# Peptides against a protein of PDB entry 3J47: the designs that were tried, part 62

Target 1, 121 residues: chain A of PDB entry 3J47
Amino acid sequence: IRLTNQLKSLKGLQSKLKDVVEYLDKVINKELPINHTILGKLQDVFNLLPNLGTPDDDEIDVENHDRINISNNLQKALTVKTNDELMVIYISNLVRSIIAFDDLIENKIQNKKIQEQRVKD
Target 2, 26 residues: chain B of PDB entry 3J47
Amino acid sequence: NAQYHLLVKQGDGLLTKLQKYGAAVR

## One batch from the design tools (peptide; made by RFdiffusion4, then SolubleMPNN)

Design b2_p17_7_s2 (from b2_p17_7, 7 letters changed)
Fold by OpenDDE base, seed 2:
Structure b2_p17_7_s2 (fold): chain B 121 residues (1-121), chain C 26 residues (1-26), chain A 17 residues (1-17)
Amino acid sequence: as target 1 above (121 residues)
Amino acid sequence: as target 2 above (26 residues)
Amino acid sequence: SLFELAQKEIEAAEKRL
């Protein structure tokens, strides 16, 4: 039950994230109007991402376009790495939960056999 | 991508086996 | 690799079920 709910929640999050990406692509392509409420929530999510490559406030010089692209690439690479690490942790927890459930079921079967033996004696 | 999908597929296979076993022991 | 370790754990769990 708990593990199945976690997997369902992760699949639901993945689906929602895909829907957000598809929405952003449609907005970039001018196929849909910009929804300011969705953009505000996305900005909040980006602001919660580690600011990997905000140069300290001391060089507001006009070279920002290439540095923004490099920062975005680094942030993307770190987001992918974090996603891969979280996935591995999820699978490891899945396997551990399966093993623990198997042991619990075996213990339940053994306890049932012991009870059936005691009723026959 | 391909390794990710393979890993997810293997995890779903184990979850299905676990569900069958849990139903057989009920 | 960490991936190979995860695959080995999955295979071990699959053999036990």
Scores: peptide ipSAE 0.318, ipTM 0.863, DockQ to the pose 0.560
Fold by OpenDDE base, seed 3:
Structure b2_p17_7_s2 (fold): chain B 121 residues (1-121), chain C 26 residues (1-26), chain A 17 residues (1-17)
Amino acid sequence: as target 1 above (121 residues)
Amino acid sequence: as target 2 above (26 residues)
Amino acid sequence: SLFELAQKEIEAAEKRL
């Protein structure tokens, strides 16, 4: 029963990670706006992942040391991958904000030039 | 880690340039 | 690569400034 539940949880996590990657690709391609609620829920899932990988402190059998190392390596790899994904979202938002601000500045410069020309005429 | 810090530093540099340009247009 | 795409967007924004 415990092994089947762990396998089901791992499959559920894998499916969610796939959905996150697909969402991130759509956000990068500008097909969807960034949803802060989805990002918050993603962060919450990752903050809960350490708690899913800590065996309750009550079964320190020495045979688990290799399994703990594999679980810790997978958790570290997942955490790094997620940090990279969040970083790409952050940068994509920063770049979009920069472009929007540049367009705003150019529009202000053009409006000033048009007003100065109208005062000279 | 190093690539992350480089990318953050580049983003901060662009943000600073953007802020200076925005202040010059005000 | 996702990283390469982000870097290309940064370079394109830097060329517009």
Scores: peptide ipSAE 0.334, ipTM 0.871, DockQ to the pose 0.549
Fold by OpenDDE base, seed 5:
Structure b2_p17_7_s2 (fold): chain B 121 residues (1-121), chain C 26 residues (1-26), chain A 17 residues (1-17)
Amino acid sequence: as target 1 above (121 residues)
Amino acid sequence: as target 2 above (26 residues)
Amino acid sequence: SLFELAQKEIEAAEKRL
């Protein structure tokens, strides 16, 4: 049961990671807005990943320990990779928000200057 | 983890500066 | 590095404020 759940979770993570990469490429190319639902589902998967790695202490043969360590190292590597991808998404959103806000401020300053000139004429 | 938290903190600092500037222009 | 790119974008945004 545990190995099947780990394999299903790993396949689900791999599929989601592929969807996130494809989504990131579309966001970088300015083709689509960020899907907060994908981000939330990824965060939920990451919050659940530490809970998927708790060995119940009943009868783990020594041969399973190396495969579990390789699976945990791959999960850690995938976790690091997805944290890096989430970080890129966060920064890209931050930068877009900053640019949009800067443009809004500049537009407000220009509109105020135009109104002040019209009151003096 | 530590680098991610540092980057998030820097981003939050920048957002706070931006919000203050936007409030001063209103 | 992706982190270095992010830092450059933050620094560029800070210079525009």
Scores: peptide ipSAE 0.324, ipTM 0.867, DockQ to the pose 0.617
Fold by OpenDDE base, seed 1:
Structure b2_p17_7_s2 (fold): chain B 121 residues (1-121), chain C 26 residues (1-26), chain A 17 residues (1-17)
Amino acid sequence: as target 1 above (121 residues)
Amino acid sequence: as target 2 above (26 residues)
Amino acid sequence: SLFELAQKEIEAAEKRL
């Protein structure tokens, strides 16, 4: 019973992670804006994930051990992939902010040159 | 990990260039 | 890769500065 509930919860988590990955891909492709609330909750989930892989010392039959290890390795790989996608989104936002700041500085320089020309005329 | 640190380092380089440019326009 | 896409965006921002 406990093992079946853990497999069901893991499958639910895997489905939710897949939905998040799909959302992250849309944000990277600039199809959707970044939702900071979703991002923060996702980071909290990932910070808790390292504690989900400790085997409690209760008698696991050797045949189920390989399936559990494969599931844990897949979950770890999905966690790494999602962390990489979150980082790409963070850097893409940083780059966008840098470009917007550069454009603002250029606009200030142009406005200053226009004002200096108007004072000479 | 190593690629991630390289990406962050490149982003920090851009931020430093931006700060220098903002200081030159001030 | 996602990493290569992020590097291309950083390089594009460097060319604008």
Scores: peptide ipSAE 0.416, ipTM 0.874, DockQ to the pose 0.699

Design b2_p17_7_s3 (from b2_p17_7, 10 letters changed)
Fold by OpenDDE base, seed 4:
Structure b2_p17_7_s3 (fold): chain B 121 residues (1-121), chain C 26 residues (1-26), chain A 17 residues (1-17)
Amino acid sequence: as target 1 above (121 residues)
Amino acid sequence: as target 2 above (26 residues)
Amino acid sequence: SLFELALKQIREAESKL
């Protein structure tokens, strides 16, 4: 039961990671805004990844050690991939913040120019 | 990990510069 | 401008992904 739940959680994580990659690609392509809810879910998944790698201490049979190592390596690989995805999201958020801030600055400069023209006038 | 942290630090540095620029234009 | 430098650094960061 627990292994099946871990596999199901891993498949769910993989599906979510795929959805996030697809979302990130759309964000990079400026097709969609960044969804903070997706980012939060990814962070939650990342925080849960260490918990997915803890088999409860019941029955370390030696044949499971190789499977546990493979699962830990897969979790580590997924963690790295998740970190890369989170990084892309973070950069995309920074880029959007910068663009929005540039627009704000330009709007302020234009408003100041309009005010200076009205005072001359 | 190190590359990720470096990129995050670079992004935070950019955000800080942007904030300073916006404060200078206020 | 400091802003243009920031945009350039972001673009460089994007290019490294």
Scores: peptide ipSAE 0.361, ipTM 0.870, DockQ to the pose 0.109
Fold by OpenDDE base, seed 2:
Structure b2_p17_7_s3 (fold): chain B 121 residues (1-121), chain C 26 residues (1-26), chain A 17 residues (1-17)
Amino acid sequence: as target 1 above (121 residues)
Amino acid sequence: as target 2 above (26 residues)
Amino acid sequence: SLFELALKQIREAESKL
């Protein structure tokens, strides 16, 4: 039950993230009008991401286009890394749950065999 | 990517075996 | 066992992190 709910939640998050990417691609391609409410929520999500490569406020010099691209690449790389780490943790928990269930089944079979033996004696 | 899909496929195979075994022990 | 192999692969993945 708990593991199945975690898998369902992760699949739901993956689906929503895919829908957001598809929406952003359609907006970039000018196939859909910009929805300011969706962009505001996405901006809030980006603001909650660790500001990896905001230069300290002391060099707001106009060369920011290349630094913004590097910061976006670093933030993307860290987001991918975090996703991979969460995925490994998820698989590890899945397998631990499989082990615990296998042990529980084996214990149940052993207990059933012991009960069947006691009824024959 | 390929190693990840292989690991997921192996996990799904174990889960399927476990489901069959859990159904046989019920 | 196939199960021990799966556990080994997970432990190797955890060690790379």
Scores: peptide ipSAE 0.384, ipTM 0.870, DockQ to the pose 0.074
Fold by OpenDDE base, seed 5:
Structure b2_p17_7_s3 (fold): chain B 121 residues (1-121), chain C 26 residues (1-26), chain A 17 residues (1-17)
Amino acid sequence: as target 1 above (121 residues)
Amino acid sequence: as target 2 above (26 residues)
Amino acid sequence: SLFELALKQIREAESKL
């Protein structure tokens, strides 16, 4: 029962990671805006991942320890990769927000200059 | 994790500065 | 400007990715 649940959870995580990568590719390609809800759900999944990797100390045959270490290294590598992807998304959103604010500020400055010129005429 | 949190904190600090600048131009 | 400093910090963050 536990192994089947772990395999189902891992398959669910793999499917969600694939959906996120596909979403990220669409955001990078400017096809879709960043969905904060997907990002939040990913963070929740990753915060729960350390709790999915607690082996209950019951009967670890030495062969399972190497598989668990490989799984933990893969999980760490996937966590690092996902953190890097999340960081790229976050920075991309910051850049977009900054560009939008720059355009807003420039538009306000131009509008003020036009109003000041109309008062002098 | 720590480097990610540091970068996020730097980005939030930058957004706060940007908001202050936008408010000063109003 | 404070805005230019912000843009510079973002470009530096992008360059570290």
Scores: peptide ipSAE 0.367, ipTM 0.872, DockQ to the pose 0.112
Fold by OpenDDE base, seed 3:
Structure b2_p17_7_s3 (fold): chain B 121 residues (1-121), chain C 26 residues (1-26), chain A 17 residues (1-17)
Amino acid sequence: as target 1 above (121 residues)
Amino acid sequence: as target 2 above (26 residues)
Amino acid sequence: SLFELALKQIREAESKL
């Protein structure tokens, strides 16, 4: 249950991130006017995200460099944690698949043995 | 990264063995 | 069972996260 909910939440986040990227690409390409309401919500998301590693190019203050390094380390740590969680999900699904196939194979072997016995009687 | 790729490779190897066994039982 | 061993490994991996 917990793992399925985490996977669903991650898929929801991934879909939203894809929609954001697609929107930003359309804005960059001038295909869509800048929707201020979407930008405001994006800004709120970026303000709630620990500064994900886009230094706006114009203020190299040494104090910001340490904060950027801490933020990049946090983003890297979150990425590693997410990758490890996805790995656990992958292994879990692989193992469940292996067991389901093993049980299916054993059931087929048993059914063949039962049929061979019925033909000898 | 390397441990992850090793684990995935090992899992794929097991899946391949299981597929061969399933094909031999058919 | 092989299933229980696998569930144990999954739980151990979850505990490392």
Scores: peptide ipSAE 0.394, ipTM 0.865, DockQ to the pose 0.074

Design b2_p17_7_s4 (from b2_p17_7, 9 letters changed)
Fold by OpenDDE base, seed 5:
Structure b2_p17_7_s4 (fold): chain B 121 residues (1-121), chain C 26 residues (1-26), chain A 17 residues (1-17)
Amino acid sequence: as target 1 above (121 residues)
Amino acid sequence: as target 2 above (26 residues)
Amino acid sequence: ELFQLAEKQIKEAEERL
């Protein structure tokens, strides 16, 4: 039962990581806006990931310790990789927000100049 | 870590300038 | 670089008000 649940969780994580990569590629290609709901669900998965690797205290043979260290190093490397992906998403959203606001400001300035000209005529 | 915090701090600085400008254009 | 471009655009917009 435990091994089947771990394999199911790992397959679920792998599928979700693939969906995040595919979504990131669409965002980089400007095809889709960033979905904050995917980001929130990703953060929730990361907050739960440290708890998925806690062995309940019963009989760790020395062979399990090396596999646990490899699993923890892989999990840490995956956590760093995803933190870097989240950072790229955050920067991309910030840049899009800045551009959209600059365009809004320019549109507002132009509209104000048109109104001032209409009051002067 | 340090580069991440620097990038976030630069982004927050720009957002703050942008918010001030948007308030002046209102 | 992108941040400097955004700061420049904000400054040019502020000078046009």
Scores: peptide ipSAE 0.336, ipTM 0.862, DockQ to the pose 0.206
Fold by OpenDDE base, seed 4:
Structure b2_p17_7_s4 (fold): chain B 121 residues (1-121), chain C 26 residues (1-26), chain A 17 residues (1-17)
Amino acid sequence: as target 1 above (121 residues)
Amino acid sequence: as target 2 above (26 residues)
Amino acid sequence: ELFQLAEKQIKEAEERL
């Protein structure tokens, strides 16, 4: 049962990772706005990753030690990939917020110039 | 790690410029 | 690239103040 749940969780994580990459590509290409819900779900997956490697304490079979090390290394590699993706999302959000703020500032300057011209007339 | 920190530093630099610009417009 | 574009936009906006 546990291995099947771990495999299901890994498949779910892989699918989620694919969805995030596809979403990031669409955000980079300016095709879609950043969805904070996807970011939150990815963060939740990251916070759940440490729990995917906790053996509940009931079968220390010596054959599991190499599998546990492989599982922990895979989990660490997945954790690094997830961190890299979270960072790319964060930076994409930051850049978009910066561009939107720059446009807002330019609009404010233009509106101020128009008001100053109307007061001189 | 190094590329991460470089990219974050570039973002912080841009944010700082944007904050200065926002202060000059106020 | 995106950072350079945003830096260019901010600089152009600073020159218009």
Scores: peptide ipSAE 0.359, ipTM 0.866, DockQ to the pose 0.183
Fold by OpenDDE base, seed 2:
Structure b2_p17_7_s4 (fold): chain B 121 residues (1-121), chain C 26 residues (1-26), chain A 17 residues (1-17)
Amino acid sequence: as target 1 above (121 residues)
Amino acid sequence: as target 2 above (26 residues)
Amino acid sequence: ELFQLAEKQIKEAEERL
């Protein structure tokens, strides 16, 4: 039950992320009007991403455009790293739940054998 | 990507085997 | 490794039924 719910929740998150990407692509292609409320919530999600774009306050001048691309690449690399880490945690929890279920089944088999022995005595 | 897909497929195989075992013990 | 151990435990438990 718990594992099936986690897998269902992860599939639901993946579907929602895909729908957000598809929506953003349609907005970029001017197929849909910009929804300011959706854009605001996406900006909040991007602002909750660790702000790896504060240069230490020592050097004003030249290349806001390349710094935005480098910041976007670093944010993308961190998003990938965070996704990989969350994935390792998910797999680890899956394995632990499999082991705990196997132990529960072995305990149930042992309890059945003990009950069958008590009925024969 | 490929190693991830392999790990997920291996986890799904174990989950399927676990479900079959849980049904046999009921 | 952990997956192979879990598969082995499940197989041994299937043989005990």
Scores: peptide ipSAE 0.334, ipTM 0.857, DockQ to the pose 0.104
Fold by OpenDDE base, seed 1:
Structure b2_p17_7_s4 (fold): chain B 121 residues (1-121), chain C 26 residues (1-26), chain A 17 residues (1-17)
Amino acid sequence: as target 1 above (121 residues)
Amino acid sequence: as target 2 above (26 residues)
Amino acid sequence: ELFQLAEKQIKEAEERL
């Protein structure tokens, strides 16, 4: 029962990770805006990952333990890498939005100054 | 983790300043 | 660096109001 549940959880995590990567690629390509709900869910997955690493002390044969540990460490490393990539994209888009907003404000200030000059002439 | 939270916090601070500025220009 | 540039731009815009 436990092995089947672990395999199901790993398959679910793999599918979700694939969906996250596909979503990230769409955000990189500017096809979709940053969805804060997806970012929040990814952060929740990261906060839950440390809790997935408590092996309850049920006797699993020593030969399978090394393969499971390598797979768990690889999955953790891939998840960390994917989150770092997401973060870089999020920040890059945040900064671009800030620059575009600053330019919009400066354009509004300049337009007001031009209107005030035209009323004095 | 800590560097991530610092970078996100810095971005949120900048966004908050930008929102305040946009409200003052309206 | 990029955040410091954006903070500088916001501050310059605040000084022009």
Scores: peptide ipSAE 0.361, ipTM 0.867, DockQ to the pose 0.174

Design b2_p17_8_s1
Fold by OpenDDE base, seed 5:
Structure b2_p17_8_s1 (fold): chain B 121 residues (1-121), chain C 26 residues (1-26), chain A 17 residues (1-17)
Amino acid sequence: as target 1 above (121 residues)
Amino acid sequence: as target 2 above (26 residues)
Amino acid sequence: MLEEVKKKLEELDLLKK
């Protein structure tokens, strides 16, 4: 029963990770806007990942310690990679917000010039 | 790290220019 | 000003590839 639940959880995590990668690729390709709800769910999954890899079983044979260290190094590398992806997303949103604000300013200037011309005629 | 801080600094520089322009339009 | 912002966005997008 425990092994089947772990395999089901791992398959569920793998499916979600694939959906996130596919979503990130579509965002990088400018096909979709960044969804903050997906980002929040991703952060929640990563905050839970440290707790999903600790067996609460006090039988650490020395062979499991090397596997745990490899798993922890892979998890740290995945956490760093994800932090870098989140960071690229944040910068992309910041720059898009800057462009949208610049367009808003330019539209206000044009509207002001049109109003000034209508008062002069 | 260093490339990231450079990208953030470039973004902040754009934001600062945009804020100055927004203040000149008001 | 907009063209300089667009150009910097393109430079940032090129650095992501």
Scores: peptide ipSAE 0.321, ipTM 0.867, DockQ to the pose 0.076
Fold by OpenDDE base, seed 2:
Structure b2_p17_8_s1 (fold): chain B 121 residues (1-121), chain C 26 residues (1-26), chain A 17 residues (1-17)
Amino acid sequence: as target 1 above (121 residues)
Amino acid sequence: as target 2 above (26 residues)
Amino acid sequence: MLEEVKKKLEELDLLKK
């Protein structure tokens, strides 16, 4: 039950993120008007993202374009790291569920042996 | 990638053994 | 079987640290 709910929640988050990307692509392509309320909420989400490269305040000059690429690469690396961590947690919970099922099987085998002994007495 | 696929295959092997035991206890 | 599963859980917990 818990594992299935976590997987469902992760799939729901993935679907919502896809819907946001598709919306942003439509806005960039000028297929849809910019909704300021959606943009404000997206800006709040981006502001809650860990500061992906504040360059230390010691070099004001040269290449806003390379800074955007470095920030995007760091964001991608953190997203991959977070996905790998979530995957390790998922597998760990799967293995715990397997152990708990093995213990349940052993308990059922023991209970069956006890019942078979009581029918022979 | 390769270590991940190895871990998944090892998990699937355990799950398959566990399913066989679950069927034998029914 | 259970001990092999426990060993894999410990290996995964070590990779998480």
Scores: peptide ipSAE 0.329, ipTM 0.870, DockQ to the pose 0.069
Fold by OpenDDE base, seed 1:
Structure b2_p17_8_s1 (fold): chain B 121 residues (1-121), chain C 26 residues (1-26), chain A 17 residues (1-17)
Amino acid sequence: as target 1 above (121 residues)
Amino acid sequence: as target 2 above (26 residues)
Amino acid sequence: MLEEVKKKLEELDLLKK
């Protein structure tokens, strides 16, 4: 039973990681804006992941405790890496919004200058 | 933690510069 | 101003590779 649950959790994590990569690729290609709802659901899934690795308390073998600690450390490292990736995405969108706003301001200045020239002629 | 705070502070500094530029164009 | 923003975008893209 325990090995089957670990394989199911690993397959679920792998599927979710694939969905994140595919979403990231669509955001890089400018096909989709960042969806804050997808980000929140990803964060909730990562906060629930520690609970998928808790063995029911019914067999204390000391050899299983070291394997659980290694698995929890790897999962924590993967959670930190994912949080860093989400932060890079957030900043990349902030920078895109900044560029788009700068271009909108420059277009407004040019349009105002053209209108002022037409009123002087 | 420290790199995260530095990156957020750099983003906020860019946003503040952009807001000042938008106000000067209005 | 736009050139400083572009330079920071390139620096972030380099950090992502």
Scores: peptide ipSAE 0.318, ipTM 0.867, DockQ to the pose 0.079
Fold by OpenDDE base, seed 4:
Structure b2_p17_8_s1 (fold): chain B 121 residues (1-121), chain C 26 residues (1-26), chain A 17 residues (1-17)
Amino acid sequence: as target 1 above (121 residues)
Amino acid sequence: as target 2 above (26 residues)
Amino acid sequence: MLEEVKKKLEELDLLKK
């Protein structure tokens, strides 16, 4: 059970890191507009990540194991919450880009219809 | 997970409709 | 098409609050 939960958590983190890389690549390639709010929240996550990776002190007690499990569960719940918020923001921006493209296409169709009418008069 | 996959699937469906529309306007 | 996209935007803005 514990090892399976760690493996599932690591796979979830790996998938999430891949989604972040793919998002950053799309922003670098100018396929998506730079969202400063997403970038700021990503920076906050990166600033918290170094504190997730150090049990580099060999000393102190079997009683900390329940507190460490509660802290890890809370930190995991906060990471999941932050990540769900980032996903909602990402999808909201995708939907806005889709609307803007739909409006551009509709404007192109209207302009084409106006030109076709001017050629018939 | 299920809500996320539903939301992604709905986004992909919109993107596909938009791509078809963009191709029809070209 | 546009109205379905607007409705999804409103649903997302509701989930963001």
Scores: peptide ipSAE 0.317, ipTM 0.863, DockQ to the pose 0.082

